# Peptides against a protein of PDB entry 3V4L: the designs that were tried, part 4

Target 1, 386 residues: chain A of PDB entry 3V4L
Amino acid sequence: GQPLAKDKVALLIGNMSYWEHPKLKAPLVDVYELTNLLRQLDFKVVSLLDLTEYEMCNAVDEFLLLLDKGVYGLLYYAGHGYENFGNSFMVPVDAPNPYRSENCLCVQNILKLMQEKETGLNVFLLDMCRKRNDYDDTIPILDALKVTANIVFGYATCQGAEAFEIQHSGLANGIFMKFLKDRLLEDKKITVLLDEVAEDMGKCHLTKGRQALEIRSSLSEKRALTDPVQGAPCSAEALVRNLQWAKAHELPESMCLKFQCGVHIQLGFAAEFSNVMIIYTSIVHKPPEIIMCDAYVTDFPLDLDIDPKHANKGTPEETGSYLVSKDLPKHCLYTRLSSLQKLKEHLIFTVCLSYQYSGLEDTVEEKQEVNVGKPLIAKLDMHRGL

## One batch from the design tools (peptide; aimed at target 1 A163 G174)

Design b1_p8_7_s4 (made by RFdiffusion4, then SolubleMPNN; from b1_p8_7, 3 letters changed)
Fold by OpenDDE base, seed 3:
Structure b1_p8_7_s4 (fold): chain B 386 residues (1-386), chain A 8 residues (1-8)
Amino acid sequence: as target 1 above (386 residues)
Amino acid sequence: MTELVAMS
């Protein structure tokens, strides 16, 4: 019979907004597109952008809590990275320049921890450079990996080589994701699928002789990302896993706010990523005596580092949200919360209605505080150590 | 122009 997964869990990390390193663009699109594909494959996907070292560690720890015997685990990373002595290091956005192994996450350490969970399949998709970091002289003493015969690495590039993104006049995939996305839904052994992706990448004239997919695998079984999940969660652990994933994806309910002037506002929420939410406001009712009115969101928790200049935009795209804009209602004001992982408290903010009556020159304001609890990833309390 | 940016 076809192999069955006990469950399927993926952690996708895309780091772009580096503090001390060149900014990237492709991880945004790559994480989003891969999230949508893996969801079609019945993966429980946590998708995170722009994580610090601490936040990456916590995301990996939460991912490892979702892993168990016979679960398929997939880790995707897009960002800066390096490889020293066959160890792959993912670079957090807060990494110093130069970065070292002490500032980075070692993928092989994550693999060790995944092997301790007795997972059915471990897939690593690493969309990062594999150049040696000459500023890091640390030789990681890795414990001997168990012989589990269930490991697949898809490296976007060869050892000692660079991985590339395509910077066009807009959103573009990295080279790896560009080809991976076209095949990811195929019912093939994951190593066969990746080999076909490697052949497709090999036809790319832009990266010929600069980037090539490398596959490292011990996978002895015919396992595919399409392998069906075993039926209803029979274990307490499977129920906990389902609940934990559901919590990380729970949006606030849409609200209808009523102001004293008789204006009604619809407040809505959309997830772009597990740590990125769009808030949108729309005027759904306005008394005829009110000639102009706008509904602004303000007074966000300081932990979110929300610049008011980037809030309350007339389009999702003006907030930096290019991916979910088609799924959002039109004619709103939009605010993008891009760092929900930093939220320690409930998301409390103010809706400020600014309006003008016919025949009055002065603008009137009414304010209403809104508490939406902990949205999305903020429910996982990734900050438990501070 | 298409620019390839390294993710190093």
Scores: peptide ipSAE 0.351, ipTM 0.880, DockQ to the pose 0.825
OpenDDE base, seeds 1, 2, 4, 5: peptide ipSAE 0.350, 0.340, 0.326, 0.341; ipTM 0.883, 0.874, 0.868, 0.878

Design b1_p8_8 (made by RFdiffusion4; failed a check: the pose's geometry)
Pose (drawn by RFdiffusion4):
Structure b1_p8_8 (pose): chain A 386 residues (1-386), chain P 8 residues (1-8)
Amino acid sequence: as target 1 above (386 residues)
Amino acid sequence: HTSELVPR
């Protein structure tokens, strides 16, 4: 009568800043939006931006680790894609020009690994182009899929076609997400809901005849993204899964820093994506003997490759964050730490204090090191092992 | 302000 979910897990990857290929804009916004919608449907969500081939492989491994028998598994990709010989490929940021299947992730490979885990539902939302990579000589000769009647595909466009994004100077949105976001929360069967999305997508003027939603499904059960999760976890296997999930969404505690000069610096942290964290520095207290002082953050791990233009900015928007000044506490210096999947080490940076005493010209520098461990996805140790 | 339709 009622279909049930052992758990609902989602992996959302949004690639924008390609090295050898045109950079995209809407993937960040779309990924942010799909996480919020999927969390309302009680999903364990992993949101990641600008992943290389190696990094993308690890995200799939961490996602597969969160899937067991009866778990609904969902994969959303927004970025560059190509389709050769019946296989869909997601292109990582590190992809060369020209690129091949070896440089890319085959969705079919990911699907087989999910079937090996006995998942109740396999939903794929591929928000990418689907044309031939004429340079691709290799045909993967993949093994046949087990007939499991739970595979669902939400291709943003058809084979040989292109998926489009509206790059309006402001926010920038994807077409598939414009029509998906208004309908995702419905209690319809996943296939029915995706078809209703395809109808509204046809009413689109910007994309008519160039992009159409393609649905491929084997699903023989009235399963939906709104189906409930098996109430009390109470199983030992169920507990290990909730820990593995909480291990990736840990944020450093908002600490207060005391300086030898009697100045207090409040250090705050904000989550944007599993791969993205925002630090803010607020000067909470200073003694009367000091009037002039500015707190600045430096000496980040070189693995992260933090650009100075994204750090120590008056507002969060100036760092490139999707989060706005109403979401983040007012008046601090905001700094954006994207690319946490690049952190093998522990997070250590210096909170540098440049200040001046009453009646003196000289400028005094007081540097204090801060170790915040492995925030968010860095805690998963994606680089672990030999 | 500018706006463009861009394939992914």

Design b1_p8_8_s1 (made by RFdiffusion4, then SolubleMPNN; from b1_p8_8, 5 letters changed; failed a check: the pose's geometry)
Amino acid sequence: MEEKLVPM

Design b1_p8_8_s2 (made by RFdiffusion4, then SolubleMPNN; from b1_p8_8, 5 letters changed; failed a check: the pose's geometry)
Amino acid sequence: MEVKLVPV

Design b1_p8_8_s3 (made by RFdiffusion4, then SolubleMPNN; from b1_p8_8, 3 letters changed; failed a check: the pose's geometry)
Amino acid sequence: STTELVPL

Design b1_p8_8_s4 (made by RFdiffusion4, then SolubleMPNN; from b1_p8_8, 3 letters changed; failed a check: the pose's geometry)
Amino acid sequence: ETVELVPM

## One batch from the design tools (peptide; aimed at target 1 Q167)

Design b1_p9_1 (made by RFdiffusion4)
Pose (drawn by RFdiffusion4):
Structure b1_p9_1 (pose): chain A 386 residues (1-386), chain P 9 residues (1-9)
Amino acid sequence: as target 1 above (386 residues)
Amino acid sequence: HTTELVPRS
């Protein structure tokens, strides 16, 4: 009568800043939006931006680790894609020009690994182009899929076609997400809902005849993204899964820093994506003997490759964050740490204090090191092992 | 302000 979910897990990857290919803009916004919607449907969500081939493989491994028998698994990709010989490929940021299947992730490979884990539902939302990579000589000769009647595909466009994004100078949105976001929360069967989305997508003027939603499904059960999760977890296997999930969304505690000169620096942290964290520095207290002082953050791990233009900015928007000044506490210096999947080490940076005493010209510099461990997805140790 | 329709290719 009522279909049930052992758990609902989602992996969302949004690639924008390609090295050898045109950079995209809407993936960041779309990924942010799909996480919020999927969380309202009680999903364990992993949100990641600008992943290389190696990094993309690890995200799939962490996602597969969160899937077991009866778990609804969902994969959303927004970025560059190509389709050759019946296979869909997601292109990582590190992809060369020209690129091949070896450089890319085959969705069919990911689907087989999910079936090996006895998942109740396999939903794929591929928000990518689907044309031929004429340079691709290799045909993967993949093994046949087990008939499991739970596979659902939400292709943003058809085979040989293109998926589009509106790059309005401001926010920038994807077409698939414009029509998906208004309908995702419905209690309809996943296939029915995706078809109703395909109708509204046809009413689109910007994309008519260039992009149409393609649905491919084997699903023989009235399963939906709104189906409930098996109430009390109470199983030992269910507990290990909730820990593995919480292990990736840990944020450093908002600490207060005391300086030898009697100055207090409040250090705050904000989560944007599992891959993205925002630090902010507020000068909370200073002694009367000091009037002039500015707190600045430096000496980040080189693995992260933090650009100076994204750090120590008056507002969060100036760092490139999707989060706005109403979401983040006012008046601090905001700094954006994207690319946490690159952190093998522990997070250590210096909070540097440049200050001046009453009646003196000289400028004094007090540097204090801060170790915040492995924030968010860095805690998963994606680089672990030999 | 500019607005462009861009394929993700």

Design b1_p9_1_s1 (made by RFdiffusion4, then SolubleMPNN; from b1_p9_1, 5 letters changed)
Fold by OpenDDE base, seed 3:
Structure b1_p9_1_s1 (fold): chain B 386 residues (1-386), chain A 9 residues (1-9)
Amino acid sequence: as target 1 above (386 residues)
Amino acid sequence: EKVEIVPMS
């Protein structure tokens, strides 16, 4: 019969905003597009941008909690990386220059932990460079992996080679995601799908002799990303997993704020990623005696590192939100919270209404504090170890 | 437009 997945879980990490390394662009689009495709495939997807070492460790730990016997696990990473002695290292955004294995996450260690969960399928999609790091002489002594015959690696590039992104005037994919996205929904064995992606990439004139997909697999069964999830969650563990995932994706409810001047504001929330939320404010009612009014959000928790210069923009794009802008209401002020993982407490902030009456020169301000609880990934308390 | 590729390194 067709294989059944007990469940399907994906962790997608895109690191771009490195502190000590060149900034990347493709991981933004790649994580977003892959998230939407994997959701169409009934994956439970956690999508995270710009993680520190500690945040990446916690994201992997939370991902491993979602894994169980017969669950399909997919890890995607886009960012800086290296490969030493056949071990792949994902580089966090806070990694020093030069980085070492002690500052990075070893993919083969994650694989070991996934094998302990008795997963039905383990897929790694690694959109990173595979050059040797000559500043890291550490030879990882990995324990012998179990023979589970359910492992697939899709490396965006060959061993010792670079992965590339498309430099365009607008949003563009990495080279790997550019070809992967066109095939990902196909009902094919995952190794056959990746082989077709490799052929499509091999036709690209831009990457000939520079980047080629490498497939490493021990997959003995005909497993596909399209394999149906086993029906109703029959176990307590499956219910817990579903609840844990749902918590990480719960947006705050939209609020209607009423000010003393009679102005009504709609406050809304949209998820761009599991750790990235757009707040938007709109004036839904204004008394005729008020000629101008704006609703600003301010006084965010310090842990979020929100620059006021990037808050309260007239367009989503001015916040750096290019992906969800079509799904957002128009004529708002927009604020992008890009680091929800850092939130230790409830998201409390101030809505400040600035307004002017007809015939008065001075602006009046009214303020309301808003508590929206822990939005999205902040519900997982990924920082409890600090 | 000249499509260029840049390494992720």
Scores: peptide ipSAE 0.352, ipTM 0.851, DockQ to the pose 0.739
OpenDDE base, seeds 1, 2, 4, 5: peptide ipSAE 0.274, 0.269, 0.256, 0.290; ipTM 0.818, 0.816, 0.808, 0.835

Design b1_p9_1_s2 (made by RFdiffusion4, then SolubleMPNN; from b1_p9_1, 3 letters changed)
Fold by OpenDDE base, seed 1:
Structure b1_p9_1_s2 (fold): chain B 386 residues (1-386), chain A 9 residues (1-9)
Amino acid sequence: as target 1 above (386 residues)
Amino acid sequence: MTVELVPMS
């Protein structure tokens, strides 16, 4: 019969803003485009940028809670990484230089935990380097993996080689995602799909003799990313999974703020990633006696580390948001919250209206506090160790 | 435009 997924869950991590390592650019676009494609495939997708070691561990633990018998699990990682003794290590943004296995997440440990969940399919897409780290001589003693015959690795590069991004004046994909995205929606066995991606990448003159896709698979069944999800959730665990995913993707409702001067502000919210939200403000009504007015957002929780110099921009692009800018309303002030995983409390902030009356020299300010609860990934309380 | 390949290592 046609294989059915009990559910489909994906965790996508893109690390780019490293503290002690070269900054990357491709993970931003790659995670965003892959998120949109996997959503078209009926995946429940959590997309996270720029995670610390602790935040990556918690993201993986929350992902593993969504896995169950017959669920398809997909982990994508784009960032710095290495491979020692056939073990792949994902490098967090706070990793020291040099990094070691103790500062990194071992993919084979995650695979072990996924096998304990009796998953229907385990897919790893690793857009990272596979060079040996000579500063880490630790041989991880991994327990023997179970023979589940449902594992697929797509490595962006071959063993001992580098993966590359294309740096140019604009946004670009990494080499792997550039070819993967064109085939990801095809109704093919996942290993056949990845083999076609490998052939397409092999035609690229830029990476010829530098990067080649490696496929490692034990997949005995004809499983595809296009496999339909089993209909209505028939288990309590499936209902919990659906509710948990929905909570992690719930935006605050758009608000109309009314100030005493008679100015009305529209406050809106957009998700760029599960941990990245854009706040936008617009003047929707202004009394004629008010000649000038602006609505600023300020007084954010300290845990978010919001630099006021990057807040209240006239364009989404000036905040570092290049991907969702087309879907945002125009003529707003924009603020990008890029670290929602750090939020321990409700997102409370101030909307400050600065305005001037006709014939008065002095600027007047009115303030309103806004509580939007826990937006997006902040509902999972990822900052609490399990 | 010079396309530069940057390693993700």
Scores: peptide ipSAE 0.306, ipTM 0.832, DockQ to the pose 0.746
OpenDDE base, seeds 2, 3, 4, 5: peptide ipSAE 0.298, 0.277, 0.287, 0.290; ipTM 0.826, 0.824, 0.821, 0.826

Design b1_p9_1_s3 (made by RFdiffusion4, then SolubleMPNN; from b1_p9_1, 6 letters changed)
Fold by OpenDDE base, seed 3:
Structure b1_p9_1_s3 (fold): chain B 386 residues (1-386), chain A 9 residues (1-9)
Amino acid sequence: as target 1 above (386 residues)
Amino acid sequence: MEIKIVPMS
């Protein structure tokens, strides 16, 4: 019969905003597009941008909590990386220059932990460089992996080679994701799907002699990303997993704020990623005696590192939100919270209404504090260890 | 359209 997944879980990490390394762009689009495709495949997807070492460790730990016997696990990483002695290292955004294995996450260690969960399938999609790091002489002593015959690696590039992004006039995919996205929904054994992606990449003139997909697998069964999830969650563990995932994706409810001047504001929330939320404000009612009014959000928790210069923009794009802008209401002020993982407490902020009456020169301000609880990934308390 | 190919290294 067709294999059944007990469940399907994916962790997608895109690191771009490195502190000590060149900034990337493709991981933004790649994580977003892959998230949407994997959701169409009934994956529970956690999508995270710009993680520190500590945040990456916690994201992996939370991902491992979603894994169980017969669950399909997919890890995607886009960012800086290296490969030493056949071990793949994902580079966090806070990694020093030069980085070492002690500052990075070893993919083979994650694989070991996934094998302990008795997963049905383990897929790693690594959109990173595989050059040797000559500043890291650490030889990882990895314990012998179990022979589970359910492992697939898709490396965006060959061993010792670089992976590349294609920067075109704003938004662009990495080379790997550009070809992967066209095939990902196909009902094929995952190794056959990746082989077709490798052929498509090999036909591209931009990729020839620069980057080639490497597939490493021990997959003995005909497993596909399209494999149906086993029906209603029959186990307590499956219910807990579903609840844990749902918590990480719960948006705050939209609010209608009423000010003393009679202005009504709609406050809304949209998820761009599991750790990235757009707040938007709109004036839904204005008394005729008020000629101008704007609703600003301010006084965010310091842990979010929100620059006021990037808050309260007239377009989503001015916040750096290019992906969800079509799904957002128009004629709002937009603020992008890009680091929800850093939130230790409830998201409390101020809505400030600035307005002017007809025939008065002075602007009046009214303020309301808003508590929206812990949005999205902030519900997982990924920072409790600091 | 300038195609910039940027390494992820």
Scores: peptide ipSAE 0.265, ipTM 0.820, DockQ to the pose 0.808
OpenDDE base, seeds 1, 2, 4, 5: peptide ipSAE 0.256, 0.264, 0.245, 0.265; ipTM 0.818, 0.818, 0.808, 0.830

Design b1_p9_1_s4 (made by RFdiffusion4, then SolubleMPNN; from b1_p9_1, 3 letters changed)
Fold by OpenDDE base, seed 1:
Structure b1_p9_1_s4 (fold): chain B 386 residues (1-386), chain A 9 residues (1-9)
Amino acid sequence: as target 1 above (386 residues)
Amino acid sequence: MTTKLVPMS
């Protein structure tokens, strides 16, 4: 019969803003585009940028809670990485230089935990380097993997080689995602799909003899990313999974703020990623006696580390948001919250209206506090160790 | 514009 997924869950991590390592650019675009494609495939997608070691561990633990018998699990990682003794290590943004296995997440440990969940399919897409780290001689003693015959690795590069991004004046995909995205929606066995991606990548003159896709698979069944999800959730665990995913993707409702001067502000919210939200403000009504007015957001929780110099921009692009800017309303002030995983409390902030009356020299300020609860990924309380 | 490959290592 046609294989059915009990559910489909994906965790996508893109690390780019490293503290002690070269900054990357491709993970931003790659995670965003892959998120949109996997959503069209009925995946429940959590998309996270720029995670610390602790935040990556918690993201993986929360992902593993969404896995169950017959669920399809997909892990995508784009960032710095290495491979020692056939073990793949994902490098967090806070990793020291040099990094070691103790500072990194081992993919084979995650695979072990996914096998314990009796998953229907385990897909790893690793857009990272596979060079040996000579500063880490630790041989991880991994327990023997179970023979589940449902594992697929797509490595962006071959063993001992580098994966590359293309740096140019604009946004671009990494080499792997550039070819993967064109085929990801095809109704093919996942190993056949990845083999076609490998052939397409092999035609790229830029990476010829430098990067080649490696497929490692034990997949005995004809499983595809297009496989339909089993209909109505028939288990309590499936209902919990659906509710948990929905909570992690719930935006605050748009608000109309009314100030005493008679100015009305529209406050809106947009998700760029599960941990990245854009706040936007617009003047929707202004009394004629008010000649000038602006609505600023300020007084954010300290845990978010919001630099006021990057807040209240006239364009989304000035905040570092290049992907969702087309879907945002125009003529707003924009603020990008890029670290929602750090939020321990409700997102409380101030909307400050600065305005001037006709014939008065002095600027007047009115303030309103806004509580939007826990937006997006902040509902999962990822900062609490399990 | 010169396309530069940057390793993700």
Scores: peptide ipSAE 0.306, ipTM 0.852, DockQ to the pose 0.753
OpenDDE base, seeds 2, 3, 4, 5: peptide ipSAE 0.298, 0.306, 0.286, 0.299; ipTM 0.843, 0.849, 0.836, 0.850

Design b1_p9_2 (made by RFdiffusion4)
Pose (drawn by RFdiffusion4):
Structure b1_p9_2 (pose): chain A 386 residues (1-386), chain P 9 residues (1-9)
Amino acid sequence: as target 1 above (386 residues)
Amino acid sequence: STKLVSRAA
């Protein structure tokens, strides 16, 4: 009568800043939006931006670790894609020009690994182009799929076609997400809902005849993204899964820093994506003997490759964050730490204090080191092992 | 400005 979910897990990857290929803009916004919608449907969501090939492989491994028998698994990719010989490929940021299947992730490979885990539902939302990579000589000769009647595909475009994004100077949105976001929360069967999305997508003027939604499904059960999760977890296997999930969305505690000169610096942290964290520095207290002072953040782990133009900015928008000044506490210095999947080490940076005493010209510099451990996805140790 | 952009490589 009523189809049930042991758990609902989602992996969302949005690639924008390609090294050898045109950079995209809407992936960040689309990924942010799909996480919020999927969380309202009670999904364990992993949100990641600008992953290399190696990094993309690890995200799949962490996602597969969160899937067991009866778990609804969902994969959303927004970025560059190509389709050769019946296989869909997601292109990582590190991809060379020209690129091949070896440089890319085959969705079919990911699907087989999910079937090996006995998942109740396999939903794939591929918000990418589907043309031939004429340079690709290799044909993967993949093994046949087990007939499981739970596979669902939401291709943003058809084979040989292109998926489009509106790059309006402001926010920038994807076409698939414009029509998906208004319908995703419906209690319809996943296949029916995706077809209703395909109808509204045809009413699109910007994309008519260039992009159409393609649905491929084997699903023989009235399963939906709104189906309920098996109430009390109470199983030992169910508990290990909730810990593994909480292990990736840990944020450092908002600490207060005391300086030898009697100045207090409040240090705040904000989550944007599992891969993205925002630090802010507020000067909470200073003694009367000091009037002039500015707190600045430096000495980040080189693995993160933090650009100076994204750090120590008056507002969060100036760092490139999707989060706005109404979401983040007012008046601090905001700094954006994207690329946490690059952190093998522990997070150590210096909160540097440049200040001046009453009646003196000289400028005094008090550096204090801060170790915040492995925030968010860095805690998963994706680089672990030999 | 507003542009419609393909996600083609």

Design b1_p9_2_s1 (made by RFdiffusion4, then SolubleMPNN; from b1_p9_2, 3 letters changed)
Fold by OpenDDE base, seed 5:
Structure b1_p9_2_s1 (fold): chain B 386 residues (1-386), chain A 9 residues (1-9)
Amino acid sequence: as target 1 above (386 residues)
Amino acid sequence: MTKLVSMAP
C-alpha cells in the first residue's frame, strides 16, 4: 500500500540579519515559498526568521515536541553554516566572529533526537555553505545514530563548497530553493524528487562547477512528501500536536476601535511568518467636522526592538513586507513586528489618533490601549528558561 | 541585473 504519515511537521529557519557576519537575503523568500508549498502538502509548518542560538535551540525543542512515532519531520535551514568532519552546523544570528561548534546547532544531534521520537521520515534540507570552519578544531563526539532507514539529507551544495543566492531587483532566492520549489509537489519518493532537482541544478549555467546538490539517504521505503496523513481518530498525541501547532499560528482577531471624537479605526493582523506579524490600521468612519485624522500604533513592548521610524508606513513594502503585501488590505498604515519570539508578556500597544476639527488649527490626540494577548509563536513561551 | 552571491560568512 502507499505509506501513510501519522502526521507531517516542518520547522523552517531562515537566518539573514547576522550581527557579526555578512547579511543574507535569500532566506526570506526561500522560507516563505517553502512554507506555502509544504502547507499544500498538509505539513504543519513553523517558519522562523533571524533566530539567536537560544531561540534556535527552543525552536528545535518545540519542533521535537511535535514529533512522534510515524510522524514525518522536515527541517529546513537557510543561513550561514559549515561542515566539519561530516557534521553540519547551523549558525545563529548572534554567533560571534569567529564562531565555533559551541555557538552553533549540530544537525546530527537534532537527527539523533528525531530518531528517539521513532519518526516515519526525517528530511533535512540544508541551504548553507559546507566549507570547513578552520577556527573550530572540535571533533564532536556524536552519539551513535540508530539504524532507522528513514533519513534523507538534501544539501544545497557539495562537501567543502559554497551555496549561492541569485539576487534580482532587491530580492534573492537560493539556487537550491529555485529548483526545489518547481518539483516539491510531485508524487515521487523524496530521494527521486531530490535527484531530479539535482539534474535541474546541473543544467544551470550560473552554478556549473560552483554548486551541486548532494543527496545523502538511508531511506529504504518509498516515502514521499505527498504521502497522506493517516485520518485515524485523533490519538491524545495527535490532538496535542494539533493544538501546539494551532497555538503557534493563532492571529489576534481584527477589531474596531471607537474614539470619543466619533472616529472608528479598524485594526487588523496578518502573519508573514510564525514570528513575523503585520499590524494594519484604517479609518473606517470619520465625522464630517473632522477634516484630517491619522491613526498610529506606538508604545510597543521593549522586547520587540521596534524602531518607530519603521512603524506606521503607507505601504507593506516600506516595512520590509514584500511577500504578503498582495493579501493585505489597501490604504492602511502598516507596522511589521519581526521578533515575536522575544515577547515575554502580552502584546500591549497604543493606538494614537491624531485629528483636526474644521476651524481649529490645533491637532487633538486621543489614545486607546490595545491588548491582543500572545500572537503566533509568542504563545509557545520560548523564553521560559531565562 | 541578476547577481550570484555567495552565502559564505
Scores: peptide ipSAE 0.366, ipTM 0.894, DockQ to the pose 0.846
OpenDDE base, seeds 1, 2, 3, 4: peptide ipSAE 0.305, 0.312, 0.327, 0.308; ipTM 0.877, 0.875, 0.881, 0.874

